Peptides against a protein of PDB entry 5FRP. Designs and how they scored, part 151

Target 1, 225 residues: chain A of PDB entry 5FRP
Amino acid sequence: VEWTESIPQIIATREDISKELNQALAKTFIDSDPRVRRTSVMIFNKVPVTEIWKNITNKAIYTSLLHLAREKHKEVRELCINTMAKFYSNSLNEIERTYQNKEIWEIIDTIPSTLYNLYYINDLNINEQVDSVIFEYLLPFEPDNDKRVHRLLTVLSHFDKKAFTSFFAFNARQIKISFAISKYIDFSKFLNNQESMSSSQGPIVMNKYNQTLQWLASGLSDSTK

## One batch from the design tools (peptide; made by RFdiffusion4, then SolubleMPNN)

Design b2_p24_7_s3 (from b2_p24_7, 9 letters changed)
Fold by OpenDDE base, seed 4:
Structure b2_p24_7_s3 (fold): chain B 225 residues (1-225), chain A 24 residues (1-24)
Amino acid sequence: as target 1 above (225 residues)
Amino acid sequence: DLLKEIQKFYEENKKEIEEEAEKL
């Protein structure tokens, strides 16, 4: 743990990280101690993306990072999912594609697929986290149409079949959610109007309101679990 | 054209996509 905690500082101070250090770091991602694995993931959060790309040249490290998205330890998994999504976004924004970094990009370009494939685990907590990182890092809101399309195409260009399926499923769900929210708002407005509530439609709308709430709630994880 | 490929994929896998969307 202590050794791994020193890595961010080492990367920040040294331009040339030895092959040996990369090999040692690669081992920390598969360490039996979840604290070591956590600390290893945190390197990607603490060190600037440009320095990571410069100093971490062992492909196994990046591959291992992606594997931790399915980690049994909840905290490590959650950290990994956030970290890899953020790292992907930062890499797209700050790292140029060169001949020298091509092999690393081949791995990094699979991050979107890795994330979308997590939906197949059928875990509500994981699904919510994946939803969050998609909106925050993977496909953030972009008002510029050209940039938005370019980002979308970049993400999709490396999808496997499962990721594509999940992507379209996700989008379909989002449309449904949006529609449900719209209905919820309309129902809420109706229910807040005394005249409307006193009408023959009052009980009907109340029922629809409750159904809409139940549907929306069913998509949420239990925060206590 | 990636867009055409995506559209083709969607059309070919529409049923599976809908099934997965119901699980979400």
Scores: peptide ipSAE 0.228, ipTM 0.844, DockQ to the pose 0.881
Fold by OpenDDE base, seed 5:
Structure b2_p24_7_s3 (fold): chain B 225 residues (1-225), chain A 24 residues (1-24)
Amino acid sequence: as target 1 above (225 residues)
Amino acid sequence: DLLKEIQKFYEENKKEIEEEAEKL
């Protein structure tokens, strides 16, 4: 009987500890030291998604994570972009939507929009990273058609106007890239044929080949920067 | 229907989408 009477106090104490921890963690995401911010982001990578959702209940932490995607510190920003994309994917796969976690889901559901909005920064490094996390985490390869469609609809259902625009722009670019690669292959085959190169079309095809290569290269970031 | 809304959005914003696709 005495043990049962202590349970509410223990629960209250644990809730208080959890609240304090969440408040302390929320402050680390806005710390002036980028190492502290980095460490805070890494929690979302190191701790299982189920444990994150269970223990991190302060919505401000999730909001702060999303804001770091536009951080000035390159390393922290890059880490954050990868982390939030992965966390989104893991959450969709492992976390059920309940009444209790609704407020957190309202934030997490904006991750795709947050990521697609990064294209408007017009930074090649950021664009490449966003491209990568889209294919790896947001819209991964899924052989099951129903799952693929469901994932797509889930991602799109919380887009703002800018995210929708960038989504379609991205897809249009991918089609263009695919077409350019196809042309590159055809040009390469033509250039490998000596008879074709000796023809009147040789210089024309060579020019188109160079233009195609230049266009493809212009879409890639300098790995040295 | 989300698909209808997406289609409508695409049609209404086609020009802007194409312009953004050229920047990418």
Scores: peptide ipSAE 0.223, ipTM 0.840, DockQ to the pose 0.875
Fold by OpenDDE base, seed 2:
Structure b2_p24_7_s3 (fold): chain B 225 residues (1-225), chain A 24 residues (1-24)
Amino acid sequence: as target 1 above (225 residues)
Amino acid sequence: DLLKEIQKFYEENKKEIEEEAEKL
């Protein structure tokens, strides 16, 4: 743990990380102690993306990072999901594609697919986290149409079949949620009008309102889990 | 080309997509 905690400082101060250091770092990502794995993931959060790409040349480190997205330890998994999504976004923004870094990009380009594949676990907490990182890092709001389309195409270009399926399913869900929210607003307005509530439609709208609330609530994870 | 591939994928897998959307 202590050794791994020193790595961000070493990377920041040294221009060349030795092959040996890369090999040692690769081992920390597969360590049996969750604290060691957590600290290893934190390197990607503490070190600038440009320095990571420059100094971490062992492919196994990147592969291991992606693998931790399915880790059993909740805290490490959650950290990994956020970290890899952010790292992907930062890499797209700051790292040029060259012949020398092609092999690393081949791994990094699978991050979106790796994240979308987590929906198949069918865990509400994981789903919510994946939703969050999609909006924050993978497909953030971009007012420039060309940039937005380019980002979207970049994300999709490396999808496997499962990721594509999840992508479209996610979008379909978002449409449903949007529709439900719209209905909720309409029902709420109706319920706030006393004349409308006294009408024959009052009980019908109340029932629909309750159904809408239940549906919306069912899509939310239990914060206590 | 990618957009065409995406559209083709969607059309070919529409049923599976709808099934997965119901699970979400």
Scores: peptide ipSAE 0.223, ipTM 0.842, DockQ to the pose 0.887
Fold by OpenDDE base, seed 1:
Structure b2_p24_7_s3 (fold): chain B 225 residues (1-225), chain A 24 residues (1-24)
Amino acid sequence: as target 1 above (225 residues)
Amino acid sequence: DLLKEIQKFYEENKKEIEEEAEKL
């Protein structure tokens, strides 16, 4: 743990990290102690993206980072999912594609597919986190139509079949959620009107309201777990 | 070309996509 905690400072001060240091760092991502794995992931959060690309040249480190998205340890997994999504976004914004970094880009370009494949785990907490990082880092709000389309095409260009399926399923779900929220608002307005509540439609609308609430709530993870 | 491929994929896998959307 202590050794791994020193790595961000070393990367910041040295322009060329030795092959031996890269090999040692690669081992920390597969360490049996979850604290060591956590600290290793934190390197990607503490060090600027440009310095990571410059100094971390062992492709095994990037591959190992992506594998931690399916980590058994909840805290490490959650940290990894946020870290890899942010790192992908920062890389697209700040790192040019060159012949020298091609092999690393081949790995980084699979991050969107890796994240969308997490929906197949069928875990509500993971699903919520993936939803969050999609809107924050993968497909952020962009008012420029050309930039938005270009970003979308970049994200999709490296999808496998499962990721494409999950992508379309996700979008279909978002439409359903939006529709349900609109209905919820309409039902709430109706129920807040005393004249409407006393009408023959009152009990019918109340039942639809409750069904809508139950459906919306079923998609939420238990925050106490 | 990519947009046409995406559209083709969606049409060919529409049933599977709908089934996965119901699980979410």
Scores: peptide ipSAE 0.228, ipTM 0.844, DockQ to the pose 0.894

Design b2_p24_7_s4 (from b2_p24_7, 10 letters changed)
Fold by OpenDDE base, seed 2:
Structure b2_p24_7_s4 (fold): chain B 225 residues (1-225), chain A 24 residues (1-24)
Amino acid sequence: as target 1 above (225 residues)
Amino acid sequence: SLLEKIEKYYKENKEEIEKLAEEL
């Protein structure tokens, strides 16, 4: 743990990380101690993306990072999911594609698929986290249409079949959520009108309102789990 | 094109997509 904790500082101060150091670092990502794995993931958060690409040349490290997205240890998994999503976004923005870094890009380009495939685990907490990182890092809001489309195409261009399925399912769900929210707003307006509430439609609207609330609530994970 | 591939994929896998969307 202590050794791994020193790595961010070493990377920040040294221009050349030895092959041996890369090999040693690769081992920390698969260490049996979750604290070691956590510290290893934190390297990607503490070190600038440009320095990571420059100094971390062992492809096994990147592969291992992606693998931790399905780790059993909740804290490490959650950290990994956020870290890899952010790292992907930063890499797209700051790292050029060259012949020298091609092999690493081949791994990094699979991050979107890796994340979208987590929906198949059918865990509400994981789903919520994936939703969050999609909106924050993978497909952030971009007012420039050309940039937005370019990012979208970049993300989709490396999807596997399962990721495509998840992507479309996700979007379908978002449409449903938006529709439910719209209904909620309409119902709320109706409920605030006393004349409408006293009408024959009052009980019907109340029932639909309750159904909508129940549906919205059912999609939320229990934060205690 | 990528767009054509996506459209084709969606059309061919619509049932599975809809099923997964219900589970989400």
Scores: peptide ipSAE 0.229, ipTM 0.826, DockQ to the pose 0.877
Fold by OpenDDE base, seed 5:
Structure b2_p24_7_s4 (fold): chain B 225 residues (1-225), chain A 24 residues (1-24)
Amino acid sequence: as target 1 above (225 residues)
Amino acid sequence: SLLEKIEKYYKENKEEIEKLAEEL
């Protein structure tokens, strides 16, 4: 653990990390101790993206990072999902595609697919986290139309079939959520009007309201779990 | 084009997509 904790400082201070260090770092991602794995993932958060790309050249490290998205240890998994999404976004923004880094980009370009494939696990906590990182890092709000389209095309261009399916499903769900929220607002307005509640429509609206609430609640994870 | 590929994929997998959307 202590050795791994020193790695960010080493990467920040050295222009070239030895092959041996890269090999040693690769082993930490598969260490039996979840604390070691966690610390290894944190390297990608603590070190600037430009320095990571410059100094971490072992492909196995990036592959292992992506694999940790399915980690059994909850804390490590959650950290990994956030880290890889952020790293992807930062890489797109700050790292140019060159001949020298092509092989690493081939791995990094699979991050969106890796994340969207997590929806197939059918875990509400994972789904919520994936939702969050999509909006924050993969497909963030971008007022510039050209940049937004370019980002979208970049993300989609490396999808596998399952990721495409998941992407469309996600978007369809978002539309449904938006519709449900709109209806919730309408119901709330109706409920605030006593005259409307006393009408023959009152029970019907209440039933629809309850159905809407149940549907919304079913899509949310239990914050206590 | 990428757009054409996406559209084709969507059309071919619409049922599966809709099913997955309901499960999310």
Scores: peptide ipSAE 0.231, ipTM 0.830, DockQ to the pose 0.876
Fold by OpenDDE base, seed 4:
Structure b2_p24_7_s4 (fold): chain B 225 residues (1-225), chain A 24 residues (1-24)
Amino acid sequence: as target 1 above (225 residues)
Amino acid sequence: SLLEKIEKYYKENKEEIEKLAEEL
């Protein structure tokens, strides 16, 4: 743990990390101690993306990072999912594609697929986290249409079959959510109108509202679990 | 084009997609 905690400082101070250091770091991602694995993942959060790409050249490290998305240890898994999504986004924004880094990009470009494939685990907590990182890092809100389309195409261009399926399913769900939210808003407006509530439509609208709320609630994980 | 590939994929896998969407 202590050694791994020193890695961010080493990366920041040394321009050329030895092959040996990369090999040692690769081992920390598969360490039996979750704290070591956690600390290893945190390197990607603490070190600037440009320095990571420059100094971490062992492909196994990146591959291992992606594997931790399915880690049994909840904290490590959650950290990994956030970290890899953020790292992907930062890489797209800050790292140019070159011949020298092509092999690493081949791994990094699979991050979206890796994340979308987590929906198949059928875990509500994982699903919520994946939803979050999609909106925050993979496909963030972008008002510029060209940039938005470019990002979308970049993400989709490396999807496997399962990821495509998940992507479309996700989008279909989002449409449903949007519709539900719209109904909620309409209901709220209706509730604020006393005349409408006193009408024969009042009970009908209330019933629809309750159904909508139940549906929305069913998609949320129990925060207590 | 990528778009055509995506559209083709969607059409070919519509049932699976819809099923998964219901599970989400």
Scores: peptide ipSAE 0.235, ipTM 0.833, DockQ to the pose 0.869
Fold by OpenDDE base, seed 1:
Structure b2_p24_7_s4 (fold): chain B 225 residues (1-225), chain A 24 residues (1-24)
Amino acid sequence: as target 1 above (225 residues)
Amino acid sequence: SLLEKIEKYYKENKEEIEKLAEEL
């Protein structure tokens, strides 16, 4: 753990990390101690993206980072999912594609597929986190239409079949959620009007309101877990 | 085009997509 904690400083101060150091770092991502794995993931959060691309040249490190998205240890997994999504976004914004970094880009370009494939685990906590990182890092709000379309095409261009399926399913769900929220707002306005509640439609609207609330609540993870 | 490929994929896998969307 202590050795791994020193790595961010080493990367920041040295122009090149030795092959041996890269190999040692690669081993920390598969260490039996979750604290070591956590510390290894934190390197990608603490070191600027440009310095990571410059100094971490062993492709096995990037591959190992992606594998931690399915980590059994909850804290390490959650950290990894946020870290890899952020790293992908920062890489798209700050790293130029060159012949020298092509092999690393081939791995990094699979991050969107890796994240969208997590929906197949069918875990509400994981789904919520993937939803969050999609809106924050993969497909962030962009008012410029050309930039938004370009980002979308970049994300989709490296999808596997499962990721495409997941992507469309996700979008279909978002449409349903948006519709449900709109109905919830309308129902709430109706329920706040005493005259409307006393009408023959009152009980029917109340029933639909309750169904909508139950559906919305079922999509939320338990915050205590 | 990439768009045409995506549209084709959607049409060919619509049932599976809809099923997955219901599970989410």
Scores: peptide ipSAE 0.233, ipTM 0.832, DockQ to the pose 0.883

Design b2_p24_8_s2 (from b2_p24_8, 11 letters changed)
Fold by OpenDDE base, seed 1:
Parts: structure tokens; sequence; C-alpha cells
Structure b2_p24_8_s2 (fold): chain B 225 residues (1-225), chain A 24 residues (1-24)
């Protein structure tokens, strides 16, 4: 009985401790020393994503992380951009959406938009970095078409108007090419199977194959101009 | 320190110890 009565106090104490830790951590993200800010960002790289979601419950920390993408200090900014993209990808892969973590997900779901909005800064180095993290973490190459489409839809579902504009300007063509290549591979595999070619679907697939090739050829020619 | 916080996040068992140190 006494043990049971101590459990609420222990839980309350743990919650209080967790709150204090989160408050202390939140302050480090806005510290005047860029080294402190850098170290704070590194937490998201060093700690497993599951542990971060479990232990970092203060929304202000996640919001502050996202704000560092526009940090004046180059090293901190670059680290933050890579970190937040990776964290987004890991979260999508490893963290389930629950009622309890809904508020944090609302922030994390804005990471793609945050990244695409960086194109408006019109800095070549930033643009290159954003391109890199988009294709490495946000929209990674996925051979499964259904999974790739699902990821794309997930990323786009939370875009603001500015992010959509940037997406169409910078990445939409690349995404289309990726899909076309995947279709080309599938069609090629089908056409290499003699049994499949003799089927009623053979001529249909052949026609689609040719259309895909023509589209790819046209797209590649435009990129060289 | 931020290092201590990182270590505590990696090791949840150390969170209690860190909290005690922050209250000091």
Amino acid sequence: as target 1 above (225 residues)
Amino acid sequence: SLKALLEALENPEEIEELAENLEK
C-alpha cells in the first residue's frame, strides 16, 4: 500500500524533473554563444529519435530548432538544416502518430515547408544544401512506387503556398523523372519476359514503354540546354 | 552543462541525477 502511494509522487517528481530539464534545454537553443547552440542541435543527431520524442516534450525546443535554419552563424545553420531533415525522415520511419505526440508532430510536419522556404533567401550555398537534404532525407530514392508516392504525398500535405511554389520551381521535375525511371524499369522487366509479351497486356505495356522513353528523352534534352 | 544534458537524454536513468544538479 505504501509503495502504491509513492508511485504518484515518483511520477510527479519525474514529470517535474523532465519539465526542468526541458526548460534548461530550451534556453540553450537561444544562447548567445553559437557553440552552445551548435551543441544543442547535435543532441538531435546523437540521441536516437525514439528517445528524443520520449524525453523532449517542450514544444519550444522543436520550434527553436526549426528557427535555427535561418541562423546567421553559418556552421550552426548548416548543421541545423541537415539535422532537421534527418530528424524528419527518422521520425516518419520510427515514430507513430498518437494523441499524446500530436502537438509535436504538428511542428515536425512543418519541416519540409521550412526547408523549401529557404529557397527564397536566394543563396546558392543554401539552395545546394536544401537540394541535398531533400533528396537524401525528405524524398529519398525508393524503388517501391507506392512507398515513394506515399512519402511524396506526406511531404506535400503540409506545404504552405510558398513551399509549393518552391517545390514546383526546383524539385517537381526531378520527382517526375524519378517516377518515370521507375516505370521504365518495370516496363523493361515486363518486356524481357517472353511469356508476358505474348499476353494480351503485351501491346499495352509496349505502348506505355515507348511513351515513357519519349518523355524521358525530351526531359533529358531540356536539362542539357 | 549541455554535455550532461545530452548524456542524460541518452541514458534516462541519469535524468534524475541531472535534475538534482540543476536544482543546485
Scores: peptide ipSAE 0.029, ipTM 0.556, DockQ to the pose 0.011
Fold by OpenDDE base, seed 2:
Structure b2_p24_8_s2 (fold): chain B 225 residues (1-225), chain A 24 residues (1-24)
Amino acid sequence: as target 1 above (225 residues)
Amino acid sequence: SLKALLEALENPEEIEELAENLEK
């Protein structure tokens, strides 16, 4: 009986400890020392995504992380951009959307917009970094068309108007090329199958194949100029 | 310390120890 009565206290103590830790961590993200801020960002890189979601429950930490993407200190900013992109990708892959984590997801879902909005700073180094993390983490190479489309739709679903504009300006062409290449490969495989070619769909696929080839040829020629 | 916090997050069993140290 005494042991059972201690359990709520232990749980409460753990909860209190967790709260205090979260509060302390939140302060480190806004510390005046860039080294402290850097170390804080590194938590998201070193700790597994599942443990982050479990243990970091203070939404202010996530909002602060996202804010560091526009920090003046170059090293911290660069680290933050990479970290938040990776964290977003890992979260999409490993974290389920539940009622309990909804508030955190609302913040995390803004990461794509946060990143695409960095293009408006008009800094070449930032642009290059954003390009890199987009294709590495946000819209990684995925051979499965359904998965690729789903990821794309997920990324776009929370875009603000500015992010959407940036997407079309900077990355939409590359994405289209990737899709076209994927289709080309699929069509090629289909056309190489004699049974498929003899089907009623054969001529339709052949036409689509040719259109895709023409589009790819045109697009690649323009990119080399 | 932030380092201790990081370690605690990596090792949840150490969170209690960290909390105790933060209260000193």
Scores: peptide ipSAE 0.029, ipTM 0.554, DockQ to the pose 0.011
Fold by OpenDDE base, seed 3:
Structure b2_p24_8_s2 (fold): chain B 225 residues (1-225), chain A 24 residues (1-24)
Amino acid sequence: as target 1 above (225 residues)
Amino acid sequence: SLKALLEALENPEEIEELAENLEK
């Protein structure tokens, strides 16, 4: 435990972590003591994403992190689920895909599938947590349609069959709502521009706007039942 | 296929159809 607790400081101070340190760290993720495993997961929360990618080069560490999503120890599991989702999002935002980090990205790209596969456990608490991290980190609200679509495509591009099935079962409606809201915002902006309203597209956009509003109204009513 | 996904994203109405096809 004490050794693992020192790892964040070591990563912060050293530009290059030795192969030996990476190997030792990998062992902590599979330690019999849940406190050690917890501390190991916390490294991903305490250390900036850029520093993790730079210094943690052993793929086994990332694989082990993902495995902890199915950990029997509740606290470790919950921490792991939140951590990996956040780490995924931060990685997408801050880490470029290069030849050197390709192998790590191959693992990180499986995080969405790993999370969606947790729905098959059929545990209400796990489901709620997965829902939470999906909408907080994996598919956050993005007002820019292009960015939102790009994020969605990125998440879906590495799905296994089971993840796709769970995605459509649990989150398809929410995704549709998100898209509708974004369209609503875009339409509203368009309609607020007088020059745009006077264009030939004005009536078309107005019609789409009204359809979107009606759809949103109907969807919200169903969620309250 | 990725193409089908892209098309479904362009047409949200097709997402349900895609979901049904994947269950098959």
Scores: peptide ipSAE 0.000, ipTM 0.288, DockQ to the pose 0.113
Fold by OpenDDE base, seed 4:
Structure b2_p24_8_s2 (fold): chain B 225 residues (1-225), chain A 24 residues (1-24)
Amino acid sequence: as target 1 above (225 residues)
Amino acid sequence: SLKALLEALENPEEIEELAENLEK
């Protein structure tokens, strides 16, 4: 435990962690002591994402992190789920995709699927946590439509079939609503512009606006029942 | 295809169809 606790400091101070250290760290993720596993997960929380990507080069560490999402120890599992979701989000925001980090990205890109697959455990606590991290980290609120769509597509692009099924079961409706709201806003802005309304696109946009409103109205009516 | 998904996302009504098609 103490050794593992020192790792964040080591990573922060060293530009390159030795292969040996990576191997040792990999072992801590599968340690029999939950405290060791917890501490290992905490490395991902304590160390900046850029430093993690730079210094943790052993793929097994990332794979093991993802595996801990199904950990029997509740505290470790919960921490892991939060950590991996946050790490995913931070990675998307801060880490460029390069040839050198491709293999790690291949693992990290499975985080969304890993999380959505947790719904199949059929545990209410896990479901709630997954919901939380999805909306906090995976699919955060983004006012920019393009960014929001891009994030969504990024998340979906690596889904397995089960993850897709879970996504549609749990989150698709919310995403649709969000998208519809965004469209509504855009259409409203368009309609408020007299020059735009006078264009050939005016009637088309008006029609789309009305359709969007109808869809929203129908969806909201079902949610209130 | 990703393109189809994007198009479906642009049309919320099509997302349900896409979902149904993915379950197939």
Scores: peptide ipSAE 0.000, ipTM 0.283, DockQ to the pose 0.095; fails the geometry check

